# Ledger of designs, part 44: peptides against a protein of PDB entry 5VJI

Target 1, 62 residues: chain A of PDB entry 5VJI
Amino acid sequence: NTLVVLHKSGLLEITLKTKELIRQNQATQAELDQLKEQTQMFIEATKSRAPQAWAKLQASLT

## One batch from the design tools (peptide; made by RFdiffusion4, then SolubleMPNN)

Design b2_p20_3_s3 (from b2_p20_3, 15 letters changed)
Fold by OpenDDE base, seed 5:
Structure b2_p20_3_s3 (fold): chain B 62 residues (1-62), chain A 20 residues (1-20)
Amino acid sequence: as target 1 above (62 residues)
Amino acid sequence: SQAILEQKKKLTQEMQALLK
């Protein structure tokens, strides 16, 4: 089976490490996207000067 | 041969599934 072939060829460790790196990259990208959204809410809050916009930003930071 | 190509295709698909 595939697992045996990968292990014997030495590729299993590389495959598992690659999978972990992909998932870590996805997590980092999600954090970056969240920061971008929070930045946008901050910009909107400064433009509107509305208490509701600041409340929305504060809620996103929890 | 066609058999070898099919085996390679199957192995590739299974490896891709392990990466998810």
Scores: peptide ipSAE 0.168, ipTM 0.690, DockQ to the pose 0.013
Fold by OpenDDE base, seed 4:
Structure b2_p20_3_s3 (fold): chain B 62 residues (1-62), chain A 20 residues (1-20)
Amino acid sequence: as target 1 above (62 residues)
Amino acid sequence: SQAILEQKKKLTQEMQALLK
């Protein structure tokens, strides 16, 4: 049993903490990717000055 | 031995599954 081996070795707590950190990192990366996309839309909106570009940016900020 | 390697492989896979 993997759980028994990890518990007896003292590695179960570390494994569970690592699992949580991985998930938090994934969530943070997703937020960062979203911000990068929004930044690109902002840049494109300022360049084109087209209303549809600003509308697209506004929709992404919900 | 091959048996030990197979057991190690199984344990590693189970540990990886716990991290998901």
Scores: peptide ipSAE 0.165, ipTM 0.687, DockQ to the pose 0.013
Fold by OpenDDE base, seed 3:
Structure b2_p20_3_s3 (fold): chain B 62 residues (1-62), chain A 20 residues (1-20)
Amino acid sequence: as target 1 above (62 residues)
Amino acid sequence: SQAILEQKKKLTQEMQALLK
């Protein structure tokens, strides 16, 4: 049994921590990607002065 | 032996599954 082997070897704790860190990293990366997209929309809104661009940005901030 | 290799493969796959 893999779980038993990992537990007795001391690697189970490391494995579980690694899993949690991977998931946290994925969540953080998703937030970062969203921020990057919002930043791009902000830049485009400032350039165009078009109400449509600002509306698009506002919609992304919900 | 082939049996040992298969067990190693299985163990590896199970460990990878635990990381998901």
Scores: peptide ipSAE 0.164, ipTM 0.686, DockQ to the pose 0.013
Fold by OpenDDE base, seed 2:
Structure b2_p20_3_s3 (fold): chain B 62 residues (1-62), chain A 20 residues (1-20)
Amino acid sequence: as target 1 above (62 residues)
Amino acid sequence: SQAILEQKKKLTQEMQALLK
């Protein structure tokens, strides 16, 4: 049993901590991706001067 | 032995699954 082996070896807590760090990293990456998208919309809005581009950006921020 | 290699492979896969 893998769980028993990990527990007896002392590696279970490390495995669980690693799992948690992976999940946190994934959450942070999702936020970063959202920021990147918002940044791109901002760049496009500044270039186009199109009201719809600014509206799209505003909608993404709210 | 081949049996040991298979067990190591299985253990590795199970550990990887726990990380998901």
Scores: peptide ipSAE 0.163, ipTM 0.685, DockQ to the pose 0.013

Design b2_p20_4_s2 (from b2_p20_4, 13 letters changed)
Fold by OpenDDE base, seed 2:
Structure b2_p20_4_s2 (fold): chain B 62 residues (1-62), chain A 20 residues (1-20)
Amino acid sequence: as target 1 above (62 residues)
Amino acid sequence: DLLKQQQELQALKEELQKLL
């Protein structure tokens, strides 16, 4: 059984750990992208000085 | 600790299932 061999060799643990790290990386990347978007909305709000831009930023911070 | 390692492996298996 391939799964048994992978488990006994320790390769399964490495594979599963790698998958977990990929998941964590994806979550961190999503948070980073959100922060970048919020930063852009802040920059746009400061440039336009329009209430609608500040309202958009406020909505993103919920 | 073997028990701790086994528990970690089980947790990783469950996380893998979320990705599949």
Scores: peptide ipSAE 0.055, ipTM 0.603, DockQ to the pose 0.029
Fold by OpenDDE base, seed 1:
Structure b2_p20_4_s2 (fold): chain B 62 residues (1-62), chain A 20 residues (1-20)
Amino acid sequence: as target 1 above (62 residues)
Amino acid sequence: DLLKQQQELQALKEELQKLL
C-alpha cells in the first residue's frame, strides 16, 4: 500500500517531521498573535486612561 | 503505461497531503 511505499522510501519520516514543524509554527504564530492583541489593549488603555480598559487588559493576562 | 504511472503518482501525492 501507499503507506508502506512511503515508509520504505524515507518520505514518511520527512512527512511526519514536516507535520511537526508546521504544528510548532502554528503554536508560535498563535503566541505572537496573542502578544500583538495584548499590546493593542495596552496601547488603548494608555490612550483612554479609562479603568475599564485596564481591567480588560488585566483579564487578558490571566 | 505512462497514464497509469501518472495516476499512481497523483494518488501518492494526495495521500501525502492527507498526512499533513
Scores: peptide ipSAE 0.033, ipTM 0.570, DockQ to the pose 0.021
Fold by OpenDDE base, seed 3:
Structure b2_p20_4_s2 (fold): chain B 62 residues (1-62), chain A 20 residues (1-20)
Amino acid sequence: as target 1 above (62 residues)
Amino acid sequence: DLLKQQQELQALKEELQKLL
């Protein structure tokens, strides 16, 4: 059984840990992307005199 | 034989991919 071999070699633990790290990386990347988008909306709101830009930013922070 | 080894290797790769 390949699963048994992977377990005995320690590769199963590494594989499962790698899977978890990928998941965590994806979650962190999503948070980072959200922050980047919010930062961009903030920059645009400060540059513009348009209330719409501030409304867009406010909506993103809810 | 070489064919059987290749098949075993492929099966191992597929099982590993299921874990990811």
Scores: peptide ipSAE 0.028, ipTM 0.560, DockQ to the pose 0.019; fails the geometry check
Fold by OpenDDE base, seed 4:
Structure b2_p20_4_s2 (fold): chain B 62 residues (1-62), chain A 20 residues (1-20)
Amino acid sequence: as target 1 above (62 residues)
Amino acid sequence: DLLKQQQELQALKEELQKLL
């Protein structure tokens, strides 16, 4: 069957590894986007000096 | 590239930690 052919050709291993790399890339991208957002909140807090901006930043870090 | 992305994340984490 197709599964046996994929296994013996090595393409199953490549497919499974590719799926794992995509998962890791998505997780890393989500962390990067979160950190970029936290950086933006920090910049806004420093510019405005508004207590609510610091409170938003603090809440995002927990 | 996954390695480059992980390195970018680590660099940004370290930079943010210096500011806080």
Scores: peptide ipSAE 0.019, ipTM 0.480, DockQ to the pose 0.349

Design b2_p20_4_s3 (from b2_p20_4, 17 letters changed)
Fold by OpenDDE base, seed 3:
Structure b2_p20_4_s3 (fold): chain B 62 residues (1-62), chain A 20 residues (1-20)
Amino acid sequence: as target 1 above (62 residues)
Amino acid sequence: DLEEKQRELEEQKKELQKLL
């Protein structure tokens, strides 16, 4: 059984930990990408003087 | 103990099933 071989070698624990670290990295990356998008909308709102750009920024912060 | 290793194996199987 491949699962029993992976357990006995310690590779199962490493695999599970690696999968969890990948998941945490993906979650942190999504938060960073959202913050980058919000920052871009803020820059656009400050440049355009248009009320619509401020409304888009406000909608992104909710 | 053998019982502890069986428990650990069953726990790791459950964790693997949550990650797939």
Scores: peptide ipSAE 0.093, ipTM 0.632, DockQ to the pose 0.021
Fold by OpenDDE base, seed 2:
Structure b2_p20_4_s3 (fold): chain B 62 residues (1-62), chain A 20 residues (1-20)
Amino acid sequence: as target 1 above (62 residues)
Amino acid sequence: DLEEKQRELEEQKKELQKLL
């Protein structure tokens, strides 16, 4: 069957590893996007001196 | 070993089923 051929060729292992690397890349990208958003809220909190901007940042870190 | 290759194939089938 096709699955046995894919296993014997090593292509199944490559496919599974590629899928796992895509998943890890997506998770790391989500963490980076969250960190970018938190960094932007920190920059705004430091500029505005407004207690509300610090409250928004604190809510995002919880 | 042939038995080892069959175990590896069965594990890869289970991993594939989790990824689909």
Scores: peptide ipSAE 0.092, ipTM 0.635, DockQ to the pose 0.021
Fold by OpenDDE base, seed 5:
Structure b2_p20_4_s3 (fold): chain B 62 residues (1-62), chain A 20 residues (1-20)
Amino acid sequence: as target 1 above (62 residues)
Amino acid sequence: DLEEKQRELEEQKKELQKLL
């Protein structure tokens, strides 16, 4: 059984920890991408006196 | 201990199933 071999070698623990680190990295990257998008909408809302750009920013914060 | 290693293997299997 491959799982028994991986457990006995310690590679199963390393594999599980690596998968969790990948998941955490993906979650942190998604938060950073959302913050970048919100920052861009804020810059656009500040540059454009247009009520529509402020409405888009407000919709992204709800 | 063999019983301890068996418990650890069962826990690691459950954790692996949550990551799939």
Scores: peptide ipSAE 0.095, ipTM 0.639, DockQ to the pose 0.021
Fold by OpenDDE base, seed 1:
Order: C-alpha cells, then structure tokens, then sequence
Structure b2_p20_4_s3 (fold): chain B 62 residues (1-62), chain A 20 residues (1-20)
C-alpha cells in the first residue's frame, strides 16, 4: 500500500515533519494575529480618553 | 527487525491520523 512505500522510502517521516512544521507555523501566525489585535486595542485606548477602550484591552489580556 | 518496522509503521500511521 502507499503508506508502506512512503515508510520504506523515508518520505513518511518527511511528510509528518512537514505537517508538524505547517501546524507550528499556523499556531505562530495565530499568536501574531492576537498580538496585532492587542496592539490595535492598545493604540485605540491611548488615543481615546474613554475608560471603555481600556476595559476592552484589559479583557483581551486575561 | 520486521516486527520493529511494523511497530514503527503503526506508530507513524497513528501520528498521521492525529495530523489530519
């Protein structure tokens, strides 16, 4: 079967490692997107003298 | 040996199933 051929060629290990690297890249991208959103809320909280923007930022950091 | 290679294959198959 294709799985046995991939194992014998060493390509299964490479495929699994590539899938793990893709997963790690997706996780790192999600963390970066969250940090960008938190940074935007911080910029809005500093521009707005409104206590509501600071409350939104505080809720995002918990 | 053949038994070890069969165990490694079944482990890699389980890992592949977790990544799908």
Amino acid sequence: as target 1 above (62 residues)
Amino acid sequence: DLEEKQRELEEQKKELQKLL
Scores: peptide ipSAE 0.097, ipTM 0.636, DockQ to the pose 0.021

Design b2_p20_5_s3 (from b2_p20_5, 15 letters changed)
Fold by OpenDDE base, seed 4:
Parts: C-alpha cells; sequence; structure tokens
Structure b2_p20_5_s3 (fold): chain B 62 residues (1-62), chain A 20 residues (1-20)
C-alpha cells in the first residue's frame, strides 16, 4: 500500500521530520513572542504611573 | 524548542521580576 511505499522510500521519515521541525519552530516563535510582549509591558510600566500596569506585568512574569 | 533560548528567556524574565 501507499504507506509501505512511503516508508521504504524514506519519504515518510522526511515528512515526519519536517512536521516535527515545523512544530519546534512554532514553539520557539511562541516563546519569543511571549518575551517580546513581556518586554513591551516592562517598558510601558516604567513610563506609567498606574499600579495596574505593574500588576499586569508581574502577573505575566509569574 | 531550543533549550538554550528557553533558559535565556527564563533568566531575562527573572531579571525583569527582580527589577519590579
Amino acid sequence: as target 1 above (62 residues)
Amino acid sequence: ASQALQEQKKELQQKMLELL
């Protein structure tokens, strides 16, 4: 069947590896995006006199 | 995900928390 052919040709392994690399890339990007947002909140909190901004930042870091 | 990047992120987050 098709699955057996894909396995024997090595294409299945390549496909699965590619999917895993995409997943890892997406996970890494999500971590970077989180850090970017936290950095922005930190910058804004330093400009703000609102205690709510500091509370929001603290909540995001814990 | 990159373990090195994850650790660096955690370290930076901790530094931000300490500066609050």
Scores: peptide ipSAE 0.203, ipTM 0.762, DockQ to the pose 0.567
Fold by OpenDDE base, seed 5:
Structure b2_p20_5_s3 (fold): chain B 62 residues (1-62), chain A 20 residues (1-20)
Amino acid sequence: as target 1 above (62 residues)
Amino acid sequence: ASQALQEQKKELQQKMLELL
């Protein structure tokens, strides 16, 4: 069957590795998105004189 | 996820905390 052919040809391994790379990419992107959000909050806090903005930022980083 | 990237992220977050 198709699965046996894929396994014996090595294409199954490539397919599984590709899926894992996609998963890792998605996880990395999520971490980057979080960091981008925190960076934006940091920038906004530095422009603000509101103590609450600084408190919220600190809470987000801890 | 890359362990190196995770470490860099943590370092940057720590630097932001130090600047507060």
Scores: peptide ipSAE 0.200, ipTM 0.760, DockQ to the pose 0.593
Fold by OpenDDE base, seed 3:
Structure b2_p20_5_s3 (fold): chain B 62 residues (1-62), chain A 20 residues (1-20)
Amino acid sequence: as target 1 above (62 residues)
Amino acid sequence: ASQALQEQKKELQQKMLELL
């Protein structure tokens, strides 16, 4: 069947690895986006005199 | 796959926490 042919040709492995790389890229991007958001919160917190803002930032980093 | 970037992120987050 088609699946057996794909497996034996190595194309299945390539396909699965490609899908995994895409997944890993998406996960890494999400982590970077989180860091960017935390950086913005950090910057804005430095402008805030509200203790609650700092508490929320600290909670986000822990 | 991006263990190095993950570690760098954690280090930066730790530095941010230390500055609070």
Scores: peptide ipSAE 0.210, ipTM 0.764, DockQ to the pose 0.496; fails the geometry check
Fold by OpenDDE base, seed 1:
Structure b2_p20_5_s3 (fold): chain B 62 residues (1-62), chain A 20 residues (1-20)
Amino acid sequence: as target 1 above (62 residues)
Amino acid sequence: ASQALQEQKKELQQKMLELL
């Protein structure tokens, strides 16, 4: 069957590794996006005079 | 995800906390 052919050709391993690399890339991008958001919140909080903004920022970082 | 990137992210988050 197709699965046996893919396994013996080595293409199954390549396919699975490719899928894992895509997953890792997506996870890394999500972590970067979170950090960017937190950095933006930090910048905005430094411009804010509202104590609530600082409290919310601190809660997001802990 | 990269462990090195995760650590760098945590370090930056700690620096932000220190500046609050």
Scores: peptide ipSAE 0.202, ipTM 0.762, DockQ to the pose 0.593

Design b2_p20_6_s1 (from b2_p20_6, 13 letters changed)
Fold by OpenDDE base, seed 4:
Structure b2_p20_6_s1 (fold): chain B 62 residues (1-62), chain A 20 residues (1-20)
Amino acid sequence: as target 1 above (62 residues)
Amino acid sequence: SAVQQQLQELTQQMQQLLKS
């Protein structure tokens, strides 16, 4: 039984832990990407000083 | 997140400065 062999060898635990780490990394990356986008909108709003740019940024942060 | 909250606060401050 392959599953039994994987369990006894410790590879199952490593595999499951790796999958969880990948999941967490993906979630963290998504949050980072959102923050990068919001930061860029902030930079553009400061440059243009346009009310609509600030409104767009404000809406994204709520 | 905490960083996003800080960005929100900074955004509010900048908006107030532009209005005045």
Scores: peptide ipSAE 0.170, ipTM 0.786, DockQ to the pose 0.272
Fold by OpenDDE base, seed 1:
Order: C-alpha cells, then sequence, then structure tokens
Structure b2_p20_6_s1 (fold): chain B 62 residues (1-62), chain A 20 residues (1-20)
C-alpha cells in the first residue's frame, strides 16, 4: 500500500508539513499585499485630498 | 494587525487635520 509506505518512511508527514508551510506563506503574503494596498490608498488620499479617496481608505480599514 | 490599526489612527488624524 502506497499510503502505508509514505507514512512509514516519514515522507507523508514532511509532505503535509510542507503543504501547511505553503498555506501559511500564502496567508502571510495576502496580509502583506493588503497592507501594501491600504498604504497606497493612504498615499493617494494624501495627494488628492479627495473625500472619496479618504472614504475608500476608511472602508478598507474597518 | 497592529500596523493596520496604526494606519487607521493616522488616517483619522489626517482627515481631522484636513477638515479643520
Amino acid sequence: as target 1 above (62 residues)
Amino acid sequence: SAVQQQLQELTQQMQQLLKS
């Protein structure tokens, strides 16, 4: 049985841990991308001083 | 996150300054 061989060799545990690390990396990257977008919206709001730009930023932070 | 909360506070302060 392939699954039994993978389990006994330790490769299954390593594979599952690797998949979890990839998931965590993706989640961290998503949070970083969101912060970058929010920072850019803040920069644009300070440049334009347009009420709608501040409203857009405020909505993203709530 | 803490950084996002700081950005929210800064945003509120900037909005107050711009309308005053």
Scores: peptide ipSAE 0.167, ipTM 0.782, DockQ to the pose 0.266
Fold by OpenDDE base, seed 3:
Structure b2_p20_6_s1 (fold): chain B 62 residues (1-62), chain A 20 residues (1-20)
Amino acid sequence: as target 1 above (62 residues)
Amino acid sequence: SAVQQQLQELTQQMQQLLKS
């Protein structure tokens, strides 16, 4: 059947590995995006020196 | 995240400097 052919050709392994890599990439990207946002809040807090900006940043890091 | 923890520490330091 198709599954046997995919397995013997090596495509099944590649497909499954690719799916896992995509999953890992998505997880890493999510963490990176969060860090980027937090970094931006830090930058804004340093620029404005407004207590509200620092409070917002601090809350995001807890 | 270790990096986020470092950012938290830096944030606390900056806040302290602004208060002084």
Scores: peptide ipSAE 0.172, ipTM 0.789, DockQ to the pose 0.271
Fold by OpenDDE base, seed 2:
Structure b2_p20_6_s1 (fold): chain B 62 residues (1-62), chain A 20 residues (1-20)
Amino acid sequence: as target 1 above (62 residues)
Amino acid sequence: SAVQQQLQELTQQMQQLLKS
């Protein structure tokens, strides 16, 4: 059957490895996106010096 | 995250500086 052919050809291993790499990439990207957002909030808080901006940043980091 | 921890510490320092 198809699964046996995929396994014997090595394509199953490649497919599963690719899926895992995509998963890891997505997880890393999510962490990166969060850091980018937090960095942006820090920049804005630094510029405005508004207490509420710092409070918002602080809350996002805790 | 180590970077996020550093950002948190820096944020605390900045807040303390601004209110002093």
Scores: peptide ipSAE 0.169, ipTM 0.787, DockQ to the pose 0.273

Design b2_p20_6_s2 (from b2_p20_6, 11 letters changed)
Fold by OpenDDE base, seed 2:
Structure b2_p20_6_s2 (fold): chain B 62 residues (1-62), chain A 20 residues (1-20)
Amino acid sequence: as target 1 above (62 residues)
Amino acid sequence: SAVQKQLEELTQQMQELLKS
C-alpha cells in the first residue's frame, strides 16, 4: 500500500526525523529563553541591589 | 518557521495521498 511505499522510499524516516529535530529545536529554544530571563534577573539584582530583585532571582532558580 | 511550514505541507500531502 501507499504507506509501505513511503516507508521503503525513506520519506517516512525523513519526516519523522524532521519532526524530532523540530521538537528538539523548540526545547533548546525554551531553555535558551529561560537562561536569558534568568540572566536578566541577575543583572537587575546586581544593579538595583534591592532584596526584592534578589528574591525574584532566587525564586526563578528553584 | 519556514521549516515547520514545509513539514506541515508535506504531512498534509502525505495524508491526502493515503486517503486516495
Scores: peptide ipSAE 0.030, ipTM 0.486, DockQ to the pose 0.014
Fold by OpenDDE base, seed 3:
Structure b2_p20_6_s2 (fold): chain B 62 residues (1-62), chain A 20 residues (1-20)
Amino acid sequence: as target 1 above (62 residues)
Amino acid sequence: SAVQKQLEELTQQMQELLKS
């Protein structure tokens, strides 16, 4: 059947791998965005030296 | 994205083919 043909041709594996790569890319991007935000909060905390800015950063890391 | 759209289209085509 079609599924067997897709499997034997390698197309099924490629399709499933592509879906997984997209998922992994999205997860990595989310982590990167979070790190960027935390980095910005760190920069603001170092610039202002305000306790509130450090508290905000600390809260984001919990 | 364009890649996601192409993958979605391929997935739909495969599903339709498997159902027929």
Scores: peptide ipSAE 0.030, ipTM 0.482, DockQ to the pose 0.013
Fold by OpenDDE base, seed 4:
Structure b2_p20_6_s2 (fold): chain B 62 residues (1-62), chain A 20 residues (1-20)
Amino acid sequence: as target 1 above (62 residues)
Amino acid sequence: SAVQKQLEELTQQMQELLKS
């Protein structure tokens, strides 16, 4: 059957590994996006010195 | 993460400076 052929050819392993790499990339990108947002909040807090800006940043870091 | 921890520490330092 098709599954046996894919397994024997090595394509199944490549497919599964590719799916895992995509998953890992998505997770890493999400973490990077969060860090970018937190960095921006930090920059804005330093510029405004407003307590509410620091509170917002602090809440995001919990 | 390590970077987020560093940002937390820096944030705390800045908050301490602002209230002093």
Scores: peptide ipSAE 0.089, ipTM 0.716, DockQ to the pose 0.286
Fold by OpenDDE base, seed 1:
Structure b2_p20_6_s2 (fold): chain B 62 residues (1-62), chain A 20 residues (1-20)
Amino acid sequence: as target 1 above (62 residues)
Amino acid sequence: SAVQKQLEELTQQMQELLKS
């Protein structure tokens, strides 16, 4: 059947590995996006000196 | 994350400076 052909050709393993790499890339990108957001909150807190901005930043880090 | 920990420390330092 098709699954057996995919397995024996090595394409199934490549496909599954590709899916895993995509997942890892998405996870890494999410961590990077979170850090970017936290950095932006820090910049805003520094500029405004508003307690609310620092509170938002602190909440994101805890 | 090491970078996040550094940001936490910097945040604490800035808050201490602003209230003093």
Scores: peptide ipSAE 0.086, ipTM 0.711, DockQ to the pose 0.267

Design b2_p20_6_s3 (from b2_p20_6, 13 letters changed)
Fold by OpenDDE base, seed 2:
Structure b2_p20_6_s3 (fold): chain B 62 residues (1-62), chain A 20 residues (1-20)
Amino acid sequence: as target 1 above (62 residues)
Amino acid sequence: SAVQDQLAQLRAQMQALLAA
């Protein structure tokens, strides 16, 4: 069957590794997006100089 | 992941700045 052919050809291993890399990329992208949001909060805190803005940033980093 | 470690390091730097 197809699964046996994929395994014997080595394509199954490549496919599974590729899927794992895609998953890791997605996880890293999510972390990057979170950091971008935190960076924006940092920028806003520096601009506003408001204590509540710094508190908000600090809370996001904990 | 090296990238994930870099992100963690940047967050640590931000925390250090806030604590200083």
Scores: peptide ipSAE 0.163, ipTM 0.730, DockQ to the pose 0.504
Fold by OpenDDE base, seed 3:
Structure b2_p20_6_s3 (fold): chain B 62 residues (1-62), chain A 20 residues (1-20)
Amino acid sequence: as target 1 above (62 residues)
Amino acid sequence: SAVQDQLAQLRAQMQALLAA
């Protein structure tokens, strides 16, 4: 049984841990990208001082 | 994670600023 061999060798644990690290990295990158967009909206809101720009920023944070 | 916590804190600060 391949699964049993993978488990006993420790390779299954390594594989699952690696997959989880990749997932976490992808999730963190997505959050970082979102924050970059929100930061840009914040900058634009401060520049324009227009209520619509602040509303856009607020909507993005909810 | 530590990075995710920091990002969440920053977003919370931004929301707090808008609510003030």
Scores: peptide ipSAE 0.158, ipTM 0.724, DockQ to the pose 0.475
Fold by OpenDDE base, seed 4:
Structure b2_p20_6_s3 (fold): chain B 62 residues (1-62), chain A 20 residues (1-20)
Amino acid sequence: as target 1 above (62 residues)
Amino acid sequence: SAVQDQLAQLRAQMQALLAA
């Protein structure tokens, strides 16, 4: 069957490895997006100079 | 991963800046 052919050709291993790399890429991208948000909070805190903004940033980093 | 470790390091630096 198709699965046997994929396994014997080595394509199944490549496919599974590719899926794992995509998963890792997505996880890293999510962390990058979180850091971008935290950076934005940092920028806004510097603009407002309000203690509440710095407290919000502090809470996000813990 | 190395990238994730670098991101954690940057967050730690931001935390240290707030504590200073």
Scores: peptide ipSAE 0.158, ipTM 0.725, DockQ to the pose 0.502
Fold by OpenDDE base, seed 1:
Structure b2_p20_6_s3 (fold): chain B 62 residues (1-62), chain A 20 residues (1-20)
Amino acid sequence: as target 1 above (62 residues)
Amino acid sequence: SAVQDQLAQLRAQMQALLAA
């Protein structure tokens, strides 16, 4: 079947590696997005000077 | 992994600022 052909051709390994790279990219993107959010919380904390804003930021970083 | 390490470092720096 198709799976056997992919394996014998070596394309299966490449396909699986590609899938893993896509997964890693998505995970890294999620971390980047999280950092962006944390940065916004940091900015808001510095602007408002409200203790609860700093607490929210601190909680997000743990 | 390098990017992830950099992100972790930035978060650590932010925590350091909060502690200061």
Scores: peptide ipSAE 0.162, ipTM 0.730, DockQ to the pose 0.497

Design b2_p20_7_s1 (from b2_p20_7, 12 letters changed)
Fold by OpenDDE base, seed 3:
Structure b2_p20_7_s1 (fold): chain B 62 residues (1-62), chain A 20 residues (1-20)
Amino acid sequence: as target 1 above (62 residues)
Amino acid sequence: SLAEKEEALEAEKAKKEAAA
């Protein structure tokens, strides 16, 4: 069967490892995107000096 | 672990084959 062939060839292990790496990459990317958004809000808060921009940033960090 | 995932996959396959 196909699964036995994949296991014997080592491709199953590679496939499972690749799937796990993709999952980890997606999690890391989500954290990175959140940090990018927070960084952008920080930049905007520093530029505007408006209390509302700081409030938005604070809300994103809580 | 990867080994546990491979074992679980083989066990699931064996279960499906036994049910067929």
Scores: peptide ipSAE 0.041, ipTM 0.655, DockQ to the pose 0.011; fails the geometry check
Fold by OpenDDE base, seed 4:
Structure b2_p20_7_s1 (fold): chain B 62 residues (1-62), chain A 20 residues (1-20)
Amino acid sequence: as target 1 above (62 residues)
Amino acid sequence: SLAEKEEALEAEKAKKEAAA
């Protein structure tokens, strides 16, 4: 069958590894976006010195 | 994982060969 041919050629391994790398890249991008948001909240908290801005930052870290 | 998917493929192949 086609699946056995793909496995024997090594193409299946490459395809599955590529899918895993895409998944890992997406996870890393999500962490990066979260860090950017947390950084923005930190900047806002330092500028306003408002307790609400610090509470919002604290909530984002939990 | 990749290894688990490859193992599952080999298990399915072995099952098909045993049924033939």
Scores: peptide ipSAE 0.043, ipTM 0.684, DockQ to the pose 0.010
Fold by OpenDDE base, seed 1:
Structure b2_p20_7_s1 (fold): chain B 62 residues (1-62), chain A 20 residues (1-20)
Amino acid sequence: as target 1 above (62 residues)
Amino acid sequence: SLAEKEEALEAEKAKKEAAA
């Protein structure tokens, strides 16, 4: 069957590895996006010195 | 892991072949 041919050719392993790499990349990208957002909130809090901006940052970290 | 997924696929294949 097709699955046996894919396994024997190594294409199945490549496909599964590619899927896992995509998943890991998506997870890492989400963490980076969160860090970028937190960094922006930190910058805004330092500029405004408004308690609300610090409260917003604190809420994002907890 | 990748190895666990491949093992699961082989187990499923073996089960299908045994049922045929």
Scores: peptide ipSAE 0.039, ipTM 0.662, DockQ to the pose 0.010
Fold by OpenDDE base, seed 2:
Structure b2_p20_7_s1 (fold): chain B 62 residues (1-62), chain A 20 residues (1-20)
Amino acid sequence: as target 1 above (62 residues)
Amino acid sequence: SLAEKEEALEAEKAKKEAAA
């Protein structure tokens, strides 16, 4: 079957590793997007000096 | 997971060998 051929050729291992790298990249991207949002909230908190903006930032970090 | 796919491959290989 095709799966046995892929295993024997080493392409299965490469395909599986590539899939894992894509998954890890997606997870890292999600963390990066969260950090960007938190950074924006931090910037807004520093600009406004409003207690509510700091409360929102604190809520995002918990 | 990658481990589950590798295990599934080994199971399919074992099934083929048993049918032989």
Scores: peptide ipSAE 0.045, ipTM 0.701, DockQ to the pose 0.010

